Peptides against a protein of PDB entry 9IZ0. Designs and how they scored, part 1

All scores and structures are predictions.

Target 1, 345 residues: chain A of PDB entry 9IZ0
Amino acid sequence: ITCLGSNGHTYKQLVKGGNDDLRQDAVMEQVFEQVNGFLRSYRKTSQRNLSMRTYKVIPLALKTGVIEWVQDTIPLGEYLDSAHKVYHPKEWSLSTCRKLIAEKQMEDLETRLKVYDLVCRHYRPVFRHFFLESYADPVQWFTTQTNYARSTAVASVLGHVLGLGDRHGQNILIDKTSGEVIHIDLGIAFEQGKKLPVPECVPFRLTRDVVDGMGITGVEGVFRRCMEFTLETLRREEDSLLSVLEVLRYDPLFSWLISPLRRMKKQKMQLENFNQPESGNITTDASRDPKIQRNNVSGESEAERAILKVRQKLSSTLSVEASVGELIRIAQDPSYLALMFCGWS
Positions, changes and structure headers below are counted from each chain's first letter, unless a header gives other numbers.
Peptide ipSAE is a variant of ipSAE made for these designs: the mean of its two directions, with the distance scale d0 fixed at 1.0 Angstrom where the peptide's residues are scored. Compare it only between designs on the same protein; published cut-offs may not carry over.
A fold fails the geometry check if it doesn't show the stated peptide or something in it is severely misdrawn.

## One batch from the design tools (peptide; made by RFdiffusion4, then SolubleMPNN)

Design b1_p16_8_s1
Fold by OpenDDE base, seed 2:
Structure b1_p16_8_s1 (fold): chain B 345 residues (1-345), chain A 16 residues (1-16)
Amino acid sequence: as target 1 above (345 residues)
Amino acid sequence: VEKLLEEAERLRRGLP
């Protein structure tokens, strides 16, 4: 739909109808807005304009809402598939890579690592080309690559702290104007990604293509320093962040657990993406709900566990530098990436 | 649309 704003500008909006509860997305966007307040309050983060890019979500019903259409964006996965075909036309297709990983999903870690390494040798990173193609001016190129590294650093820290799941290339948008990342489909949080059919074992997405977009310095430049400043800010505002999350404990509409329906839907989409390489259109077909009786007692215990886990991630026991160093190490570890659905790209 | 934006702003204001 297109809406006329009170400012006289027309805004395109996406009406999402289907099994996705946009209330979780709306709540997570509010948490990001509060965190953006903290990032503006501290000199080290405000001087760099560090923020989590947000989008407006308006839940209308249990399964219907309006989402702000983020203009001038592309899904990371869509860009990477197209760019890989252009820059590496003799390498394996994304479908071939997915098939080989799937065929070995039930094998031991050693076998999965060998297949992951083989896939990585036949599917090389290309995301640096996004910045080179989009910006002929060296100043614009450097600025947008810097914005990407900054935005990815904020999203990586927040993604870890809040336990954001389902961070595949279709749930990460790239802003073509700024180079910033926009995370969408936020309904898997507080480590509920570990309950997916393919468990999420990394703290955030830091695949080879995500790193290739940071340029020649990779993770050791702007990215690491901006992760450090973001984590330092969140540790200072721990009590404020925990207070925001405690309000969500009493929200009867917020779900601290992944719904069985969402789990089944993600399972089906993973299986379909293995069997049909060319259907990039995730059509959310609306099939009937079984009435899930929410046991209220399970919700409070999971909220308490989630808040405790956030507090543990904000612990000052390790330095900011040591904590960020370990997060970067784990997020790039082949032993975890080889277990993921698409850890090579 | 205006009511939806008002409701979104009300939801935005509904977290302390």
Scores: peptide ipSAE 0.000, ipTM 0.287, DockQ to the pose 0.023
Fold by OpenDDE base, seed 5:
Structure b1_p16_8_s1 (fold): chain B 345 residues (1-345), chain A 16 residues (1-16)
Amino acid sequence: as target 1 above (345 residues)
Amino acid sequence: VEKLLEEAERLRRGLP
């Protein structure tokens, strides 16, 4: 929808209707705003302008609301599919790669690793070209690539700590002006991604293309250092962050659990959106979800478990450097990536 | 559309 503001400006807005709990998105955006406050308060993070990019979510009812359309953005997955066809026209199509991984989804780890390695050899990273194409000036190129690595580092730490799932290439927008990442569709949080029919086994998205966008230094440059500074800040503000999450525990409208129906629909929509390259009409078919009686007691126990997991991830048992090093290792490990959904790679 | 924007502004003013 395009709205005319009282200021005479036209604003594009996305109206979501249906089973997407826009309240979960709105709540997660509030958590990100609070975290952005912490990142502004600490010298190491504020000097680098570290922030989670946010978007406005206005829930109008239990299952309907208005989302700000983020202007001048492209989905990461849309750019990568287009760029791969240009730079590697003799390699396999994304559809071929996804098909091969999907056909082996029920096989053992050894078979899945062999298929993942085979796909990786026939589908090379291209995301570095986003910065090279978009910015002819070397200073703009370096600035935007740095902003990308910084924003990806913040999103990776927050995504791990809050247990954000469903981080496929369509749920990550790239700002064409700043190079920053914008995470959308926050409807899978607190490790509920592990409850998908294909469990999410990585802490955040750090695929080969996500790394290729960081330039020649990959993860060993700006990205690693910005993850360290972000995690250091979150560990210092642990009690403040947990207090924000405790307020959400008492929100009767927040759902700490993804419904089985929503899990099945998200994976089905992922499969359908991957099989139709050209239909820009998201017709949300208004299939009435049956009223699952929310037992308040089950919601409270899941909130406690979620908060306990956040506390565990903020534990100072390991150094910041060791914790970040292990997260980066796991997020890039083929033994975990080969187990992911076919749309992840 | 206007009612949605007014409700959006009302919610924006009611969030701290």
Scores: peptide ipSAE 0.000, ipTM 0.273, DockQ to the pose 0.023
Fold by OpenDDE base, seed 4:
Structure b1_p16_8_s1 (fold): chain B 345 residues (1-345), chain A 16 residues (1-16)
Amino acid sequence: as target 1 above (345 residues)
Amino acid sequence: VEKLLEEAERLRRGLP
């Protein structure tokens, strides 16, 4: 739909209907706006215009809402698939890479590492080309690449602290004008990504293509430094951030748990991304849900555990530099990336 | 490694 704003501007909006509860996205966007307040108040982050890019979400009902259409964006995964076909036409397709990783999902770590390394050799990074293609002016190129590294750093720290899950290339938009990242589909938070059929093992997405977009300095330039400043800001504002999360503890509309429907939908989407129709009878025996003993953990006990984990991630036990260093290390570790649905790109 | 390459080539030949 197109709406006329009170400012006389027309805004395109996406009406989303279905099974997705947009209240989770709306709440996470509110948390990001509060954090953006902290980033604006702190000199080291304010001087760099560090922010989490937000979008407006208006939940209208259970499973229905209006989302701001972020103009001039492309999903990271869509760009990477297209660019990879252009720059590396002799390499493996994304579907081939996905199939190989999936076929070995039940194998040992050593086998999965070998498959991951093999996929990495046959699917090289291309995301640097986004900036080279999109910005003919060297100043625009440098500015947009810097904005990308900055926004990725903020999103990485926030994504880790809030335990954002489902950070695949379709849930990360690139602003083609600014180079900034926009995270969408925020309904997997507080480490509920570990409950996905393919558990999330990394603190944030820092794959080879995510790093390739940072240019020659990779993670050791703007990215690391902006992560440090962002984490330093969040540690200073710990009590303020925890107070915001405590308000959500008492919000009856907020779910601290991944919904069974969302889990099933993500499972189905993971399976459908493997089932391009080659006619072979795979009886999906839907009967092997491992009986996770639902200990009657009240939603309150999940909220308390989530807030405790946020506090633990903000702990000053390690320096900001040491904490960021460890996060960057883990996020790039092949032993974790090999376990991911798409850890190679 | 070689068996994974053979399997990957087999998969590449079976994907349209």
Scores: peptide ipSAE 0.000, ipTM 0.343, DockQ to the pose 0.033
Fold by OpenDDE base, seed 3:
Structure b1_p16_8_s1 (fold): chain B 345 residues (1-345), chain A 16 residues (1-16)
Amino acid sequence: as target 1 above (345 residues)
Amino acid sequence: VEKLLEEAERLRRGLP
């Protein structure tokens, strides 16, 4: 829809209707706003303008709401598919790569690693070209690439701590003006991605293309340092962050569990993305809503478990540098990426 | 629509 604001400006808004509860997305955006408060209060993060990019989510009713249309953005996956065809026209299509990974999904790790390596050799990274093409001015190029590395670092730490999982190229927007990342569709949090038919195995998305966008230094520079400063801030504000999450424990609107319906939708989307190259608008006719008796006991136990996992991830048992080093290692490990839905790009 | 958005924003439980 297009809304006329009281300021006389027209705003494009996405109305989601159907089976998606936007209340979860709205709550995660509020958690990010609180974290952005912590990042502004701490000198090391404030001096770098570190923030999680947020977008407005207004839940209107059960399964309906309004989402801000983020202007001047492109989905990362849409850019990468387009750019790969331009820069590497002799390499394999994204559809070919997906099929080969899918055909071997039930095979052993050794076979899946061989297929992942084969796909990687025939589908090279291209995301560096986003910055090279979009910003002819060297100062703009450097600024936007720096903003990308910074925003990706914040999103990676928050993604790990809050258990957002790998994410995928359609759930990550790139701001064409700033180079910043915007994470959308936040309905999988607190490691619920591990309950998907293709489990999320990485702490955050750090694929070859995500790294290629960081430029010549890759993860070694702005990205690593900004992860360290972000994690240092979150460790300092642990009690504040946990207090925010404890409020969610008692929020009857928040779902600590992926709903069976959302799980089935993500399952279909995974299966369809393996079989079809084009993202058709999936209108799911959902003519039977069983009254989900939320067993409050199961939700409360999962909330407690989620908060305990957040506390564990904020533990000072390892240095910030060691913790970030291990996260970067795991997120780039071929043994995890070969198990993912799209670990090669 | 605007009044419903304002009411929905008023119904935004600020996280304390």
Scores: peptide ipSAE 0.000, ipTM 0.255, DockQ to the pose 0.023

## One batch from the design tools (peptide; made by RFdiffusion4, then SolubleMPNN)

Design b1_p17_5_s1
Fold by OpenDDE base, seed 2:
Structure b1_p17_5_s1 (fold): chain B 345 residues (1-345), chain A 17 residues (1-17)
Amino acid sequence: as target 1 above (345 residues)
Amino acid sequence: PILTPEQLIEELKKLIE
């Protein structure tokens, strides 16, 4: 939908209907705005303009709402599929790679690692080309690649701390103007991604293409340092962040658990994406919700567990550098990436 | 389509019903 604003400007908006509870997304965007306040208040993060990119979400009814259309963006997965066809036309298709990973999904870790390595050798990183193609000026190229590494670092720390799930290439947008990442579809949080049919094993997405976009230094330099400054800020503001999350404990509209419907929708999408080439048309088929009585008693106990887990992730038991080093290691570990739906890209 | 505020409210009502 395109709306005429009161200022006379036209704004594109995405209306989601039928199956998407936008209340989760709206709440998570509010948490990101509070975190952005902490990042602006702290000198080390403020001097680097570190922020989580946010978008406006207006929930309406139970399954409807309006989302800000982020202009001049592309899904990471859409760019990568196109770029792999251009730069590596003799390599395997994304569908071939997915099929091989799927065929071995029930096999042991050793077999899955062998298949992952085989896929990685026939589907090489290309995301550096996004910056090389889009920015002919060397200063603009360096600035946008730096903004990408910074925004990815913030999103990685915050995504780990809040336990953001479902971070596939269609849920990560790239801003073509700034090079910044925008995370969308935020309804899997507080480690509920571990309850998906393909459990999430990594703290954030740091696949080979995500790293290739950081330039010649990869995770070293800008990305690592910006993760460290972000984690240092979140540790400093632990009580403030926990106070924001405690407000959500009493929100009857917020769900600390993945909905059975969302889990089933993701399960179907994973099964369909194994059998069909990615037609990017998310057909939201209107399955009727059975009125599952939300046992309120389970919600409070899950909120308490989630808040405790956030506190544990903000613990100063390890240095910021050691904590970031371990997160980067785990996020790139083939033993975890080989278990993911698309860990090779 | 370009919607007026009124048309947007009507389309949003249809999504709530």
Scores: peptide ipSAE 0.010, ipTM 0.408, DockQ to the pose 0.024
Fold by OpenDDE base, seed 3:
Structure b1_p17_5_s1 (fold): chain B 345 residues (1-345), chain A 17 residues (1-17)
Amino acid sequence: as target 1 above (345 residues)
Amino acid sequence: PILTPEQLIEELKKLIE
């Protein structure tokens, strides 16, 4: 819908209805606003304008709400698919790569690593071209690439700490004006991505194209340092962050678990992305809304486990540098990326 | 279409009902 604001400006808004619980997105955006407060208060993060980019979510009911249409953005995956066709027209299509990974999904790690390596050799990174083609001025190019690396670092630390899942290229927007990343569809948090049909094994998305966008220094430049400063800030504000999450423990409307319906919807989307669209009208008679007896006791125990995992991720047992180093290593490890739905780009 | 505040409230009611 398009709304006329009281300021005389028109705002495009996405109204979601049906099965999408926007309360989880709205709660995660509120957590990001609090974290942005911590990032502004701390000198090392404030001096770099480190923030998680947010978008407005207004939940109207359990499964209905209004989302801000983020202007001047493109989904990372949409850009990458288009750019690969332009810059590498002789390489494999995204559909060919997906098919080969899917055909080997049930095979051993060694076979999956061989297929992942083969796909990587036939589908090379292109995300560097976003900055080169979008910004003719060298100062704008450098500024936007720096903003990308900074925003990706904040999103990577925060995404790991909060256990954000479903970080595929369609749920990561690139702001064409600033180069910053905007994470959308926050309906999988607190490591519930590990419960997907294809489990998420990486702490955040740090694929070859995500790294290629950082330029010649890759992860060893602005990205690593901004991850370190972000994690240092979150460790200092641990009690404040945990207090925000404890409020959610008592929210009877917040779901600490992936809903069976969302799990099934994502299972279908994963299967449909592997199978050619057979035009079969699967009228899924959605009529049996199983009254999920929200056993309050099970929700509270899952909230407690989620908060405990956040605390563990903020532990000072390792230095900030060692913790960030290990996160970057795991996020780039082929043994994890080969297990992902799209770990090659 | 561009919705007025009143039209928005009506369309939102139809989505909640």
Scores: peptide ipSAE 0.010, ipTM 0.420, DockQ to the pose 0.023
Fold by OpenDDE base, seed 1:
Structure b1_p17_5_s1 (fold): chain B 345 residues (1-345), chain A 17 residues (1-17)
Amino acid sequence: as target 1 above (345 residues)
Amino acid sequence: PILTPEQLIEELKKLIE
């Protein structure tokens, strides 16, 4: 819909209904605004204008609401699919890569690593071209690539600390003006991504294309340093961040658990992306719900467990540099990326 | 369509019901 604001400006808005829990998104956006407050207050982050890009979410009910249309954006996955066809027209399609990874999903790690390496050789990174094509001025090119590396660093630290899941290329927008990343669909948080049919095993998305967008330095320089400054800020503001999360413990509308419906929707989307339409009558005998032990883990016990994990991730036991170094290592480890739905780009 | 704030509120009510 398009709305006329009281200021005389027209705003495009996305109305979401049905199965999207916009309350989760709205709560996570509130957490990001609080974190943006901490980033503005700390000298090392403020001097670099470090922020998590946010968007307006107005939840109307548990499953309905209005989302701000983020203008001048493109989904990372949409750009990468388009650019890969242009720059590497002889390489494999995204669908071919997905199929090969899916066909080996139940195999051992060694077999999955071999398939992942094969896919990587036939699907090369292209995300550097986003900056090279869009910004002919060297100063603008450098500025936007720097903004990308900075925003990705902030989002990576926050994504790890808050345990953000479902970080596929359609849930990460690129701002065409600033080069900054915007994370959307925030309803998988506090490591609930590990409960997906394809468990998330990386702390954040740091695939080859995400790195290629950082330019010649890759993860070194701007990205690493901005992760370090962001983590240093979050460790300093640990009590403030935990206090914000504790308010959510008592919000009866906030779910610390992935809803069964959302899990099923993600499962179906994963299966539909893997199944070519073979015309076989798959009788959806939906009857064998595997006994998901309804461990009546009270929402309170899951909230407490989530808060405890956030505290553990903010622990000062390791230096900021050591912690960031380990996160960057794990996020790029082929042994984890080979297990992901789309770890190659 | 371009909605006024009042029209938006009315359409939003219908989506909550």
Scores: peptide ipSAE 0.009, ipTM 0.411, DockQ to the pose 0.023
Fold by OpenDDE base, seed 4:
Structure b1_p17_5_s1 (fold): chain B 345 residues (1-345), chain A 17 residues (1-17)
Amino acid sequence: as target 1 above (345 residues)
Amino acid sequence: PILTPEQLIEELKKLIE
């Protein structure tokens, strides 16, 4: 829909109905705005205009709301699929890569690493071409690539600290004007991505294509330094950030747990994305997830554990540089990426 | 289409019902 604002400007908005609770997205966007306040307050982050790119979310009812239409964006995954066909037309299709990874999902780590390596050899990074194609002017090219590395660094730190899940290429938009990343579909947070059918094992998305977009310096340039400055700011504002999260603990509308419906929807989407033919008798007896003891872990005990995990991630036990170094290492580790739904791009 | 505030409220009601 398009709405006329009180300022006389027209704004495109996306109305979501059906099955997605936008309250989680709205809350996470509010947390990002608070963090953006912290990033503006510190010289090291403010001088670099470090921010999490936000979008407006207005939840209206359960599973219904209005979202800002982020203009001039493309999903990272959509760009990568298109660009890969152009630059590497003789390499494997995304569907072939997905199929091979899926077929080996239940195999041991060694087998999964071999398949991941095989996929990586037949599906090369292309995301650097986004900047080369979109920005003919060298100054615009450099500026947008720098903005990409900066925004990715902020999103990576925040994504780790808040435990953002479901960070696949369709949930990461690229702004075609600024080169900034915009994270969408924020309904999997506080490490609930580890409860997905394919558990998330990385702290944030730092796949080969995400790195290829950073240019010749890769992670060792603007990205690492901006992660360090962002983490330094969050450590300094730990009590402020935890206070924001404590308010959410008492919000009866906020869910600290992934909803069973959302889990099932993500499971179905994962299966559909694998183009596994309906081979019959997998009784989707979704009831036979083993008795994870429904210990009546009150929603309060999950909130407390989530907040404790945030505090632990902000711990000053390691230097900022050491902590960022370890996060970058883990996020790029083939032993984790081989376990992911799409760890190769 | 560009919606008026009233039209927006009406379309939003239809999505909540």
Scores: peptide ipSAE 0.008, ipTM 0.380, DockQ to the pose 0.024

